# Peptides against a protein of PDB entry 4BOS, part 2

Target 1, 163 residues: chain A of PDB entry 4BOS
Amino acid sequence: PVLTRTVVPADNSCLFTSVYYVVEGGVLNPACAPEMRRLIAQIVASDPDFYSEAILGKTNQEYCDWIKRDDTWGGAIEISILSKFYQCEICVVDTQTVRIDRFGEDAGYTKRVLLIYDGIHYDPLQRNFPDPDTPPLTIFSSNDDIVLVQALELADEARRRRQ
Target 2, 163 residues: chain A of PDB entry 4BOS as posed
Amino acid sequence: PVLTRTVVPADNSALFTSVYYVVEGGVLNPACAPEMRRLIAQIVASDPDFYSEAILGKTNQEYCDWIKRDDTWGGAIEISILSKFYQCEICVVDTQTVRIDRFGEDAGYTKRVLLIYDGIHYDPLQRNFPDPDTPPLTIFSSNDDIVLVQALELADEARRRRQ

## One batch from the design tools (peptide; aimed at target 1 D11 N12 D70 W73)

Design b1_p8_4_s4 (made by RFdiffusion4, then SolubleMPNN; from b1_p8_4, 3 letters changed)
Fold by OpenDDE base, seed 4:
Structure b1_p8_4_s4 (fold): chain B 163 residues (1-163), chain A 8 residues (1-8)
Amino acid sequence: as target 1 above (163 residues)
Amino acid sequence: APPPLPAP
């Protein structure tokens, strides 16, 4: 089994597309972003005490309006929210640092999904199998540390290619 | 650029 990257469009919504891809078992839907942006805004608006200006960098209302724009980029805040919403760890391997940031790691989720991030773009990761009739896997056990090693290998390879 | 990932 090999961990591979699926390149999604760089259309300002790559994070949403990538998350949707992995949590839905490998469904590429670049049109998923508007609803996901609304979901984020709804969750942010629902808890202004937690999602304060200190967390958001802007007022709660301003952030909600901002994230619903079709040209704004999601990041760590969105990943945290989506981890909670989908009840899974979201593990992001960073090609710049060759490390994995785990979101939801303290929540006790049994499942994890993986993204690869290069500083300006998110892509989903999947495990491919030698049998072509076996579909790629995007949802892993939270105990599967091998997939994390494979993700680091991919990140290291990506970093070397850019140097 | 998208917001950076938090420090581990």
Scores: peptide ipSAE 0.071, ipTM 0.806, DockQ to the pose 0.068
OpenDDE base, seeds 1, 2, 3, 5: peptide ipSAE 0.064, 0.067, 0.065, 0.069; ipTM 0.793, 0.798, 0.790, 0.800

Design b1_p8_5 (made by RFdiffusion4)
Pose (drawn by RFdiffusion4):
Structure b1_p8_5 (pose): chain A 163 residues (1-163), chain P 8 residues (1-8)
Amino acid sequence: as target 2 above (163 residues)
Amino acid sequence: PPAPQVVP
């Protein structure tokens, strides 16, 4: 089986669309983004002690309004929140310098999902099977460290191809 | 449909 990127629209909401794709087992639905952003705002507003002005670069309320827009990009804050909400490890494979940032690293989730990130775009990763009957898988066991190795190699290859 | 993402 081969680790594969599926290209979602680069409409400013790719982070949410990619996370949704992988946690829902391979469903592409761009319309999920506004609701996922509202979910983020709900969680950020619920903990102003943690989501402080220093962390957000603006007021808690300003951040909530900002993230609810259809043109702002999700990042580490959003990913950390979505990992907990969905109760899975979200592994972002960064093809800029070829590394993996593992959200939910120490929460003991049983599940793991992967996104590939080039500094600008987010797309979901999935495992494809050469058997006509076996659909792609997007959720992997936390014990499954080999998929992380395959993702690192895909990151190397993706970096070479992009250059 | 949303506007395309702007790449710096």

Design b1_p8_5_s1 (made by RFdiffusion4, then SolubleMPNN; from b1_p8_5 with P1A Q5A)
Fold by OpenDDE base, seed 1:
Structure b1_p8_5_s1 (fold): chain B 163 residues (1-163), chain A 8 residues (1-8)
Amino acid sequence: as target 1 above (163 residues)
Amino acid sequence: APAPAVVP
């Protein structure tokens, strides 16, 4: 089995598209972002004590309005929220640093999904199988550390291509 | 672009 990257559109909503892809088992839906942005805003608004100005960098209300714009980028805050919402660990391999940031790692989830990030774009990762009749896997066991090694290898190769 | 990082 080999871990591969599915390139999603660079339309300011690549994070949302990528998360949707992996948590839904490999469904590419570039139109999913508006609903996911609203979901983020709803969750942020629901817990102003946690999602404070100190965390958000702006007032709770301002952040909710900001993230619902169609041209704003999601980041770590959104990933952490989506990890909780989908009840899975979200692992992001960074091609700039060749490291993996794990969101939800302390929550005891049984599942993990993987994204690859290059500093300006998110893409989803999937495991492909030799049997063409076996569909790619996007949801892994949280005990599957081999997939993390493969993600690091993929990121290192991507970094080498750019240097 | 926002980067993945630990969120409090």
Scores: peptide ipSAE 0.070, ipTM 0.814, DockQ to the pose 0.052
OpenDDE base, seeds 2, 3, 4, 5: peptide ipSAE 0.067, 0.065, 0.069, 0.068; ipTM 0.809, 0.801, 0.812, 0.811

Design b1_p8_5_s2 (made by RFdiffusion4, then SolubleMPNN; from b1_p8_5, 3 letters changed)
Fold by OpenDDE base, seed 4:
Structure b1_p8_5_s2 (fold): chain B 163 residues (1-163), chain A 8 residues (1-8)
Amino acid sequence: as target 1 above (163 residues)
Amino acid sequence: PLPPAVVP
């Protein structure tokens, strides 16, 4: 089995598209972003005590309006929220640093999904199998450390290609 | 997109 990257559109919503892809088992739906943005806004609005100005960098209401725009970028806040919503670890491998940031790692989730980030774009990762009739896997066991090693290898290769 | 780093 080989870990591979699926390139999604660079349309300012690549994070949402990538998360949707992995949590839905490999479904590419670039049109998923508006609803996911609304989901984020709904969750943020539901807990103004936690999602404060200190966390958001702006008022709760301002953030909700901002994230619902079709041209604004999601990040760590969105990943954290989506990890909680989908009840899985979201592991992001960074091609610039060749490091993995885990979201939800302390929540006791049994499943993990993987994204790759290059500084300006998010893509989903999947495990491909030798048998072409076996569909790629996007949801892994949280105990599967091999996939993390493979993600680091993939990121390192990507980094070297840019040098 | 913003980096996967949680900052205040």
Scores: peptide ipSAE 0.195, ipTM 0.818, DockQ to the pose 0.060
OpenDDE base, seeds 1, 2, 3, 5: peptide ipSAE 0.147, 0.067, 0.081, 0.153; ipTM 0.770, 0.757, 0.794, 0.817

Design b1_p8_5_s3 (made by RFdiffusion4, then SolubleMPNN; from b1_p8_5, 3 letters changed)
Fold by OpenDDE base, seed 4:
Structure b1_p8_5_s3 (fold): chain B 163 residues (1-163), chain A 8 residues (1-8)
Amino acid sequence: as target 1 above (163 residues)
Amino acid sequence: PRPPAVVP
């Protein structure tokens, strides 16, 4: 089995597309972004005490309006929210640092999904199998640390290619 | 996109 990267469109919504891809078992749907942005806004609006200006960098209402724009970028806030919403760890391997940021790691989720981030783009990761009839896997056990090693290898390879 | 870093 090999961990591979599926390149999604660089349309300002790559994070949402990537998350949707992995949590839905490998479904590429760039059109998912608007609804996911609305989901983020809904969750942010639902808890203004937690999602304060200190966390958001702007007022709760302003952030909600901002994230719903089709040209604004998601980040750690969105990943954290989506981790909670989908009840899974979201592990992001960074090709710039060759490190993995784990979201939801303290929540006790049994499943994890993986993204790869290069500083300006997010892509989903999947495990491919030798049997072409066996579909790729995007949802892993939270105990599967091998996939994290493979993600680091993939990130390291990507970093080397940029050198 | 913004980085997957903790927001202060």
Scores: peptide ipSAE 0.309, ipTM 0.857, DockQ to the pose 0.059
OpenDDE base, seeds 1, 2, 3, 5: peptide ipSAE 0.302, 0.297, 0.298, 0.292; ipTM 0.859, 0.858, 0.858, 0.858

Design b1_p8_5_s4 (made by RFdiffusion4, then SolubleMPNN; from b1_p8_5 with Q5A)
Fold by OpenDDE base, seed 1:
Structure b1_p8_5_s4 (fold): chain B 163 residues (1-163), chain A 8 residues (1-8)
Amino acid sequence: as target 1 above (163 residues)
Amino acid sequence: PPAPAVVP
């Protein structure tokens, strides 16, 4: 079994498309972003005390309007929110630093999904199996540390290719 | 997209 990258469109909504892909078991739907952006805005608006200007870098209302635009980029705030919403750990491997940031790691989730980030783009990761009739896996056990090792290897290979 | 930095 090998961990592979599925390249999603670079259409400003790659984070949302990537998250949707992994949490839905490997479904590529570039049209998922508008609804996910609205979901983020709804959650942000629901807790203005937590999602303050200090966290958002702008007022709560301004952020909600901003994230709902089809050309704005999601980031750590969105990953954190989506981790909680989908009740899974979201692990992001960075090809520039070759490190993994784990969102929701202290929440006690039993499931883990993985994204790969290169500084300007997010893609989903999946495990492919030798048997071609066995579909790729995108949702892992939160105890599966092998997949994290594989993600680091994949990121390191990607980094070497860019140098 | 912004980097996946730590969020409180």
Scores: peptide ipSAE 0.062, ipTM 0.796, DockQ to the pose 0.052
OpenDDE base, seeds 2, 3, 4, 5: peptide ipSAE 0.060, 0.058, 0.061, 0.060; ipTM 0.795, 0.790, 0.795, 0.792

Design b1_p8_6 (made by RFdiffusion4)
Pose (drawn by RFdiffusion4):
Structure b1_p8_6 (pose): chain A 163 residues (1-163), chain P 8 residues (1-8)
Amino acid sequence: as target 2 above (163 residues)
Amino acid sequence: PPPLIPPP
């Protein structure tokens, strides 16, 4: 089986669309983004002690309004929140310098999902099977460390191809 | 879909 990127629209919501694709087991639905952003705002507004002005670069309310727009990019804050909400590890494979940032690293989730990130775009990763009957898988066991190795190599290859 | 809008 081969680790594969599926290209989602680069419409400024790719982070949410990619996360949704992998946690829902391979469903591409761009319309999920406004709701996922509202979910983020709901969680950010619920903990102003943690989501402080220092962390957000603006007021809690300003951040909530900002993230609810259809043109703002999700990032680490959003990913950390979505990892907990979905109760899975979200592994972002960064092809800029070829590394993996593992959200939910120490929460003991049983599940793991992967996104590939080039500094501008987010796309989901999935495992494809050469058997006509076996659909791609997007959710992996937390014990499954080999998929992380395959993702690092895909990151190397993706970096080479992009250059 | 709409185009990508880079941040400032």

Design b1_p8_6_s1 (made by RFdiffusion4, then SolubleMPNN; from b1_p8_6, 3 letters changed)
Fold by OpenDDE base, seed 1:
Structure b1_p8_6_s1 (fold): chain B 163 residues (1-163), chain A 8 residues (1-8)
Amino acid sequence: as target 1 above (163 residues)
Amino acid sequence: FPPLRLPP
C-alpha cells in the first residue's frame, strides 16, 4: 500500500474540498465549499466567547462574513472546527517544513484523515492498494503511525522536487 | 497552531 495525493482544484477552496474528500471516503466535490464555509461561520457565531477577536484577528461577525466569501482561504481555525465537527483527527503534512500538524489530537478520536499543504494549496491524501478492486482509504486509525511516516516521506519528496 | 495559510 502506498500513500498518494489527489490534486484538487486551486480555487481558493482547496482546504474545504480536501477535507470533504477525506472525511467522505474519497469523494471529490469542489462544490462542497459554500456549505462548509457556512458551517464554519455558524460554529464561529455560536461561541463568541471562544471565537473572540483575539482568536480570529477580526470581530466574530466580520470573520463569519469573511469566511463565507468564495475567495478567502481557510486555515488552522477551519481545520480545528472541522476536526471537531467530523469527530476525527485532521493531520496536515507541510511540504515546506516536512512536519505534521495534528488537529484534534487531544480529543480522543479513533479516526484520522490526512491533508498535504505546500504553503498555498491543500490536497487530500489516500492509501492505495495493489488490488484494483479495493478502493483507496482516506480514513485511518488514530493509532496508525505508519501513515504519518508515509506522509512525511511524501512531503519530503515534494520538498526536494522544489529545491 | 500555525495559521496554515498565507496572510492576506
Scores: peptide ipSAE 0.136, ipTM 0.832, DockQ to the pose 0.124
OpenDDE base, seeds 2, 3, 4, 5: peptide ipSAE 0.126, 0.120, 0.116, 0.102; ipTM 0.822, 0.819, 0.824, 0.806

Design b1_p8_6_s2 (made by RFdiffusion4, then SolubleMPNN; from b1_p8_6 with I5K P6L)
Fold by OpenDDE base, seed 4:
Structure b1_p8_6_s2 (fold): chain B 163 residues (1-163), chain A 8 residues (1-8)
Amino acid sequence: as target 1 above (163 residues)
Amino acid sequence: PPPLKLPP
């Protein structure tokens, strides 16, 4: 089995599309972003003490309005929120550093999903199987360290291509 | 774009 990257559109909503893809088992739906943005805003608004200006860089209300725009980019805050919402680790391999950032790793989730990030774009990762009739896997055990090694290899290859 | 930083 090999870990592969599915390129999603660079339409300002690649993070949301990528997360949706992996948590839904490999469903590519670029139209998912508006609802996911509203979900983020709802969660942020629900806890202004935690999602403070210190965390958000702007007021809670301003952030909610901002993230609901169709041209704003999500980041670590959104990943953290989505990890908690979907009850899974979100592991992001960075092609610039060839390092994996794990979100939700301290929550005790049994499942993890993987994204690849190049500094300006997110894509989902999936495991492909030799049998073409076996669909790709996007949700892994949180104990599956092999997939993390494969993600690092994929990121390293991507970095080499850009050098 | 927002950096890949530590979660809150």
Scores: peptide ipSAE 0.062, ipTM 0.811, DockQ to the pose 0.066
OpenDDE base, seeds 1, 2, 3, 5: peptide ipSAE 0.060, 0.055, 0.056, 0.055; ipTM 0.789, 0.782, 0.779, 0.791

Design b1_p8_6_s3 (made by RFdiffusion4, then SolubleMPNN; from b1_p8_6, 3 letters changed)
Fold by OpenDDE base, seed 1:
Structure b1_p8_6_s3 (fold): chain B 163 residues (1-163), chain A 8 residues (1-8)
Amino acid sequence: as target 1 above (163 residues)
Amino acid sequence: AKPLILPP
C-alpha cells in the first residue's frame, strides 16, 4: 500500500474540492465548492459568539459574504468547520515544513482524512493497494499513525522536488 | 495564498 496525491484543479476552491474528495471516499467533484462555501457561511452565521471578529478577522457577516465568493481561499477556519461537519479528523501535511496539522484531534472522531498543502494549493491524499480491484482508501482510522508517517514521507519527497 | 494556521 502506498499513499498518493490526487491533483485537483487550482481554481481557488482546491481546499473544498480536496475535502470533498476524501470525505466522500475518492469522488472528484470540482463543482462542489459553491455549496460547501454556503455551508461554511451558514455555520459561521449560526454561531456569532464563537465566530467573532477576533476569530474571523472581520465581522461575522462580512466573513460569510467573503467566503461565498468563488475566488476566495479557504483555510484553517474552513477546515475546522468541515472537520466538525463531517465528524472526522482532517490532517493537513505541509510540504514547506513537513509537518502535519491535525484538525478535530480533540473531538474523539474515529476517522481521519488527509490533505497535502504547499502554501498555495491543497490536494487530497489516498492509499492505493496492490490489488487493482481494491479501490483507493481516503478515510482512515484515527488510530492509523502509519498513514501520517506516509504523509510526511510524501511531503518530504514533494519538498525535495520543489513541487 | 492563504497560510495554513491553527485556530486558537
Scores: peptide ipSAE 0.057, ipTM 0.794, DockQ to the pose 0.069
OpenDDE base, seeds 2, 3, 4, 5: peptide ipSAE 0.056, 0.055, 0.054, 0.055; ipTM 0.790, 0.789, 0.788, 0.790

Design b1_p8_6_s4 (made by RFdiffusion4, then SolubleMPNN; from b1_p8_6, 3 letters changed)
Fold by OpenDDE base, seed 1:
Structure b1_p8_6_s4 (fold): chain B 163 residues (1-163), chain A 8 residues (1-8)
Amino acid sequence: as target 1 above (163 residues)
Amino acid sequence: AKPFIPPP
């Protein structure tokens, strides 16, 4: 089995598309972003005490309006929210630093999903199996540390190819 | 591009 990336469109919504892909078991749906953006805004609006200006960098209302635009990029805030919403650890491997940031790691989730980030784009990761009749896996055990090693290897290779 | 800021 090998870990590979599925390149999703670079349409400003790659984070949402990538998250949707992995949490839904490998479903590529570039049209999922508007609803996911609304979900983020709804959750942000529901807890103004936590999602304060200090956290958001703008007022709660301004952030909600901003994230619902189709040309704004999601980031750590969105990943944190989506991790909690989907009840899974979201692991993001960065090709620039060759490190993994784990969102939801302290929540006790039994499942993890993986994204790869290069500084300007998110893609989902999946495990391919030697049996062609076995579909790729996108949802892993939170105890599967091998997949994290494979993600780091994938990111390191990507970094080497870039320079 | 939006920078990736890890959680504290």
Scores: peptide ipSAE 0.063, ipTM 0.797, DockQ to the pose 0.070
OpenDDE base, seeds 2, 3, 4, 5: peptide ipSAE 0.061, 0.056, 0.063, 0.061; ipTM 0.789, 0.783, 0.795, 0.795

Design b1_p8_7 (made by RFdiffusion4; failed a check: a repeat of another design)
Pose (drawn by RFdiffusion4):
Structure b1_p8_7 (pose): chain A 163 residues (1-163), chain P 8 residues (1-8)
Amino acid sequence: as target 2 above (163 residues)
Amino acid sequence: PRPVFPKP
């Protein structure tokens, strides 16, 4: 089986669309983004002690309004929140310098999902099977460290191809 | 900052 990128629309919500795609087992639904952003705002507003002005670069309320827009990009704050909400490890494979940032690293989730990130775009990763009957898988066991190795190699290859 | 893309 081969680790594969599926290209979601680069409409400014790719982070949310990609996360949704992998946690829902391979469903592409761009309309999920406004609801996922509202979920983020709900969680950010619920903990102003943690989500401070220093962390957000603005007030808690300003950040909530900002993230609810259809044109702002999700990042580490959003990913950390979505990892907990969905109770899975979210592994971002960064093709800029070829590394993996593992959200939920120490929460002992049983599940793991992967996104590929080039500094501008997010797309989901999935495992494709050469058997006509076996659909792609987007959720992997936390024990499954080999998929992380395959993702690192895909990151190398993706970096070479992009250049 | 990342670019803003038009909606499809």

Design b1_p8_7_s1 (made by RFdiffusion4, then SolubleMPNN; from b1_p8_7 with P1S; failed a check: a repeat of another design)
Amino acid sequence: SRPVFPKP

Design b1_p8_7_s2 (made by RFdiffusion4, then SolubleMPNN; from b1_p8_7 with P1E)
Fold by OpenDDE base, seed 4:
Structure b1_p8_7_s2 (fold): chain B 163 residues (1-163), chain A 8 residues (1-8)
Amino acid sequence: as target 1 above (163 residues)
Amino acid sequence: ERPVFPKP
């Protein structure tokens, strides 16, 4: 079994496309972003006490309007929200630092998904199997630490290629 | 500490 990267478009919505890909079992749909942005805005708007200006860097309303633009980038806030919404741990391996940041790790989810991040772009990760009749896996057990090791290896290789 | 991934 090999962990591989699926390159999604660099259209400012790569985070949303990547998350959608992994949580839906490997469905590539670049058109998913507008609705996901609305979902983020809806959740942010629903709890202005939690999603405060201190967290958002702007007023709650301004953030909602901002994230719904088709050219704004999602980040840790969006990942945290989507982790909670989809009830899964989202693990992001960073090729610049060769570190994995785990979102939702304290929520007790039984499932995890993986993204790879290079500082400006997100892509989804999947496990491919030698049996051609076994489809790639994007949703892993939260106890599967082997996939995290594989993600680190993938990131380390990516870093070496850039240096 | 959770990282804040840069936004444009």
Scores: peptide ipSAE 0.055, ipTM 0.787, DockQ to the pose 0.073
OpenDDE base, seeds 1, 2, 3, 5: peptide ipSAE 0.054, 0.051, 0.055, 0.052; ipTM 0.786, 0.777, 0.791, 0.779

Design b1_p8_7_s3 (made by RFdiffusion4, then SolubleMPNN; from b1_p8_7 with P1A)
Fold by OpenDDE base, seed 1:
Structure b1_p8_7_s3 (fold): chain B 163 residues (1-163), chain A 8 residues (1-8)
Amino acid sequence: as target 1 above (163 residues)
Amino acid sequence: ARPVFPKP
């Protein structure tokens, strides 16, 4: 089995597309972003005490309006929220630093999904199997450390290509 | 996309 990257469109909503892809078992749907943006806004609005200006960088209401725009980029805040919503650990491997940021790692989730990030774009990761009848896997055990090693290898390879 | 920062 090998970990591979599925390149999704660079349309400002790559984070949402990528998360949707992995949590839904490998379904590519670039049209999922508007609904996911609304979900983020709903959750942010529901807890103004936590999602304060200090956390958001703008007022709660302004952030909700901002994230619902079709041209704004999701980031760590969105990943954290989506991790909790989908009840899974979201692991993001960064090709610039060759490190993995784990979101939801302290929540006790049994599942993890993986994204690869290069500073301006998110893509989903999947495990491909030799048997063509076995579909790629996007949801892993939170105890599967091998997939994290493979993700780091993939990121390191990507970094070398840019040097 | 926005940078990914460690979870607080």
Scores: peptide ipSAE 0.063, ipTM 0.806, DockQ to the pose 0.077
OpenDDE base, seeds 2, 3, 4, 5: peptide ipSAE 0.061, 0.061, 0.056, 0.060; ipTM 0.801, 0.800, 0.782, 0.799

Design b1_p8_7_s4 (made by RFdiffusion4, then SolubleMPNN; from b1_p8_7 with P1K)
Fold by OpenDDE base, seed 1:
Structure b1_p8_7_s4 (fold): chain B 163 residues (1-163), chain A 8 residues (1-8)
Amino acid sequence: as target 1 above (163 residues)
Amino acid sequence: KRPVFPKP
């Protein structure tokens, strides 16, 4: 089994497309972003005490309007929210630093999904199998540390190609 | 770019 990357469009919504891909078992749907942005805004608006200006960098209302734009980029806030919404760890391997940021790691989720991030773009990761009849796997056990090692290997190789 | 870090 090999961990591989599926390149999704670089259309400002790659984070949302990538998350959707992995949590839905490998479904590529770039049109998913508008609804996911609305979901983020809904959750942010629902808890103004937590999602304060200190957290958001702007007022709660301003952030909700901002994230719903089709040209704004999601980040750690969105990943955290989506981790909670989908009830899984979202593990992001960064090709610039060759490190993994684990979102939802303290929530006790039994499942994890993986993204690869290069500083300006997110892509989903999946495990491919030698059996052509076995579809790629995008949802892993939160105890599967091998997939994290494989993700780091992918990131390290990507970094070496650009250094 | 939109950073992954820091976590909220």
Scores: peptide ipSAE 0.064, ipTM 0.798, DockQ to the pose 0.084
OpenDDE base, seeds 2, 3, 4, 5: peptide ipSAE 0.052, 0.060, 0.062, 0.060; ipTM 0.765, 0.787, 0.789, 0.788

Design b1_p8_8 (made by RFdiffusion4)
Pose (drawn by RFdiffusion4):
Structure b1_p8_8 (pose): chain A 163 residues (1-163), chain P 8 residues (1-8)
Amino acid sequence: as target 2 above (163 residues)
Amino acid sequence: PLPPQVPP
């Protein structure tokens, strides 16, 4: 089986669309983004002690309004929140310098999902099978460390191809 | 459809 990127639209919501794709087991639905952003705002507004002005670079309310727009990009804050909400590890494979940032690293989730990130775009990763009957898998066991190795190699290859 | 994402 081969680790594979599926290209989602680069419409400013790719982070949400990519996370949705992998946690739902391989469903591409761009319309999920507004609701996922509202979910983010709901969680950010619920903990102003943690989501402080220092962390957000603006007021809690300003950040909520900002993230609810259809043109703002999700990042680490959003990913950390989505990892907990979905109760899975979200592994971002960064092809800029070829590393993996593992959200939910120490929460003991049983599940793991992968996104590939080039500094501008987010796309989901999945495992494809050469058997006609076996659909791609997007959710992996937390014990499954080999998929992380394959993702690091895909990151190397993706970096080479992009250059 | 939303407009395409523009990098900085």

Design b1_p8_8_s1 (made by RFdiffusion4, then SolubleMPNN; from b1_p8_8 with Q5A)
Fold by OpenDDE base, seed 4:
Structure b1_p8_8_s1 (fold): chain B 163 residues (1-163), chain A 8 residues (1-8)
Amino acid sequence: as target 1 above (163 residues)
Amino acid sequence: PLPPAVPP
């Protein structure tokens, strides 16, 4: 089996599209962002003590309004929230550093999903199988460290192509 | 997009 990248649109909502893709088992839905943005805002608003200005860089209310705009970019805050919401580990491999950041690693989730990040764009990762009748896998065991090695290989190849 | 970072 081979780990591959599915390129999603660079429409300011690539993070949301990518997360949706992997947690839904490989469903590409570029229209998913508005609802996911509202979900983020709802969760942020529900806990102003934790999601303080110190964490958000702006007031809780300002952040909620900001993330609901269709042209704002999600990041680590959103990944953390979505990991908790979907009850899965979200692993992000960075093509610039060839490192993997794990979100939700200490939560005891049994599942992990993978994204690839290049500094300005997120894409989902999937495992393809030689059997054409077997659909790609996007949800892995949290014990599957082989997929992390494959993700690093993918990132390293991407880095070499840019050099 | 903002880069991934250690969750707060």
Scores: peptide ipSAE 0.072, ipTM 0.827, DockQ to the pose 0.052
OpenDDE base, seeds 1, 2, 3, 5: peptide ipSAE 0.070, 0.072, 0.069, 0.066; ipTM 0.807, 0.808, 0.822, 0.796

Design b1_p8_8_s2 (made by RFdiffusion4, then SolubleMPNN; from b1_p8_8 with L2R Q5A)
Fold by OpenDDE base, seed 1:
Structure b1_p8_8_s2 (fold): chain B 163 residues (1-163), chain A 8 residues (1-8)
Amino acid sequence: as target 1 above (163 residues)
Amino acid sequence: PRPPAVPP
């Protein structure tokens, strides 16, 4: 089995598309972003004590309006929220640093999904199997550390290609 | 998109 990257559109919503892809078992749906943005805004609005200006960099209300725009970029805040919403660990490997940021690692989730980030784009990761009749896997055990090693190897290879 | 890290 090999871990591979599925390139999703670079349409300002690649994070949302990538998360949707992995949590739904490998479904590519670029049209998922508007509703996911609304979901983020709803969750942010529901807890103004936690999602304060200190966390958001702007007022709670301003952030909600901002993230719902189709041209604004999601980041760590959105990943954290989506991890909690989908009840899974979201692991993001960075091709620039060859390091993995784990979101939801302390929540006790049994499942993890993986994204790859290159500084300007998010893509989903999947495990492909030699049997062509076995569909790719996007949801892994939170105890599967081998997939994290494979993600790091994939990121390192990507970094070398940028030389 | 923004990085998978929250500014300190």
Scores: peptide ipSAE 0.278, ipTM 0.845, DockQ to the pose 0.063
OpenDDE base, seeds 2, 3, 4, 5: peptide ipSAE 0.271, 0.278, 0.135, 0.262; ipTM 0.845, 0.849, 0.811, 0.847

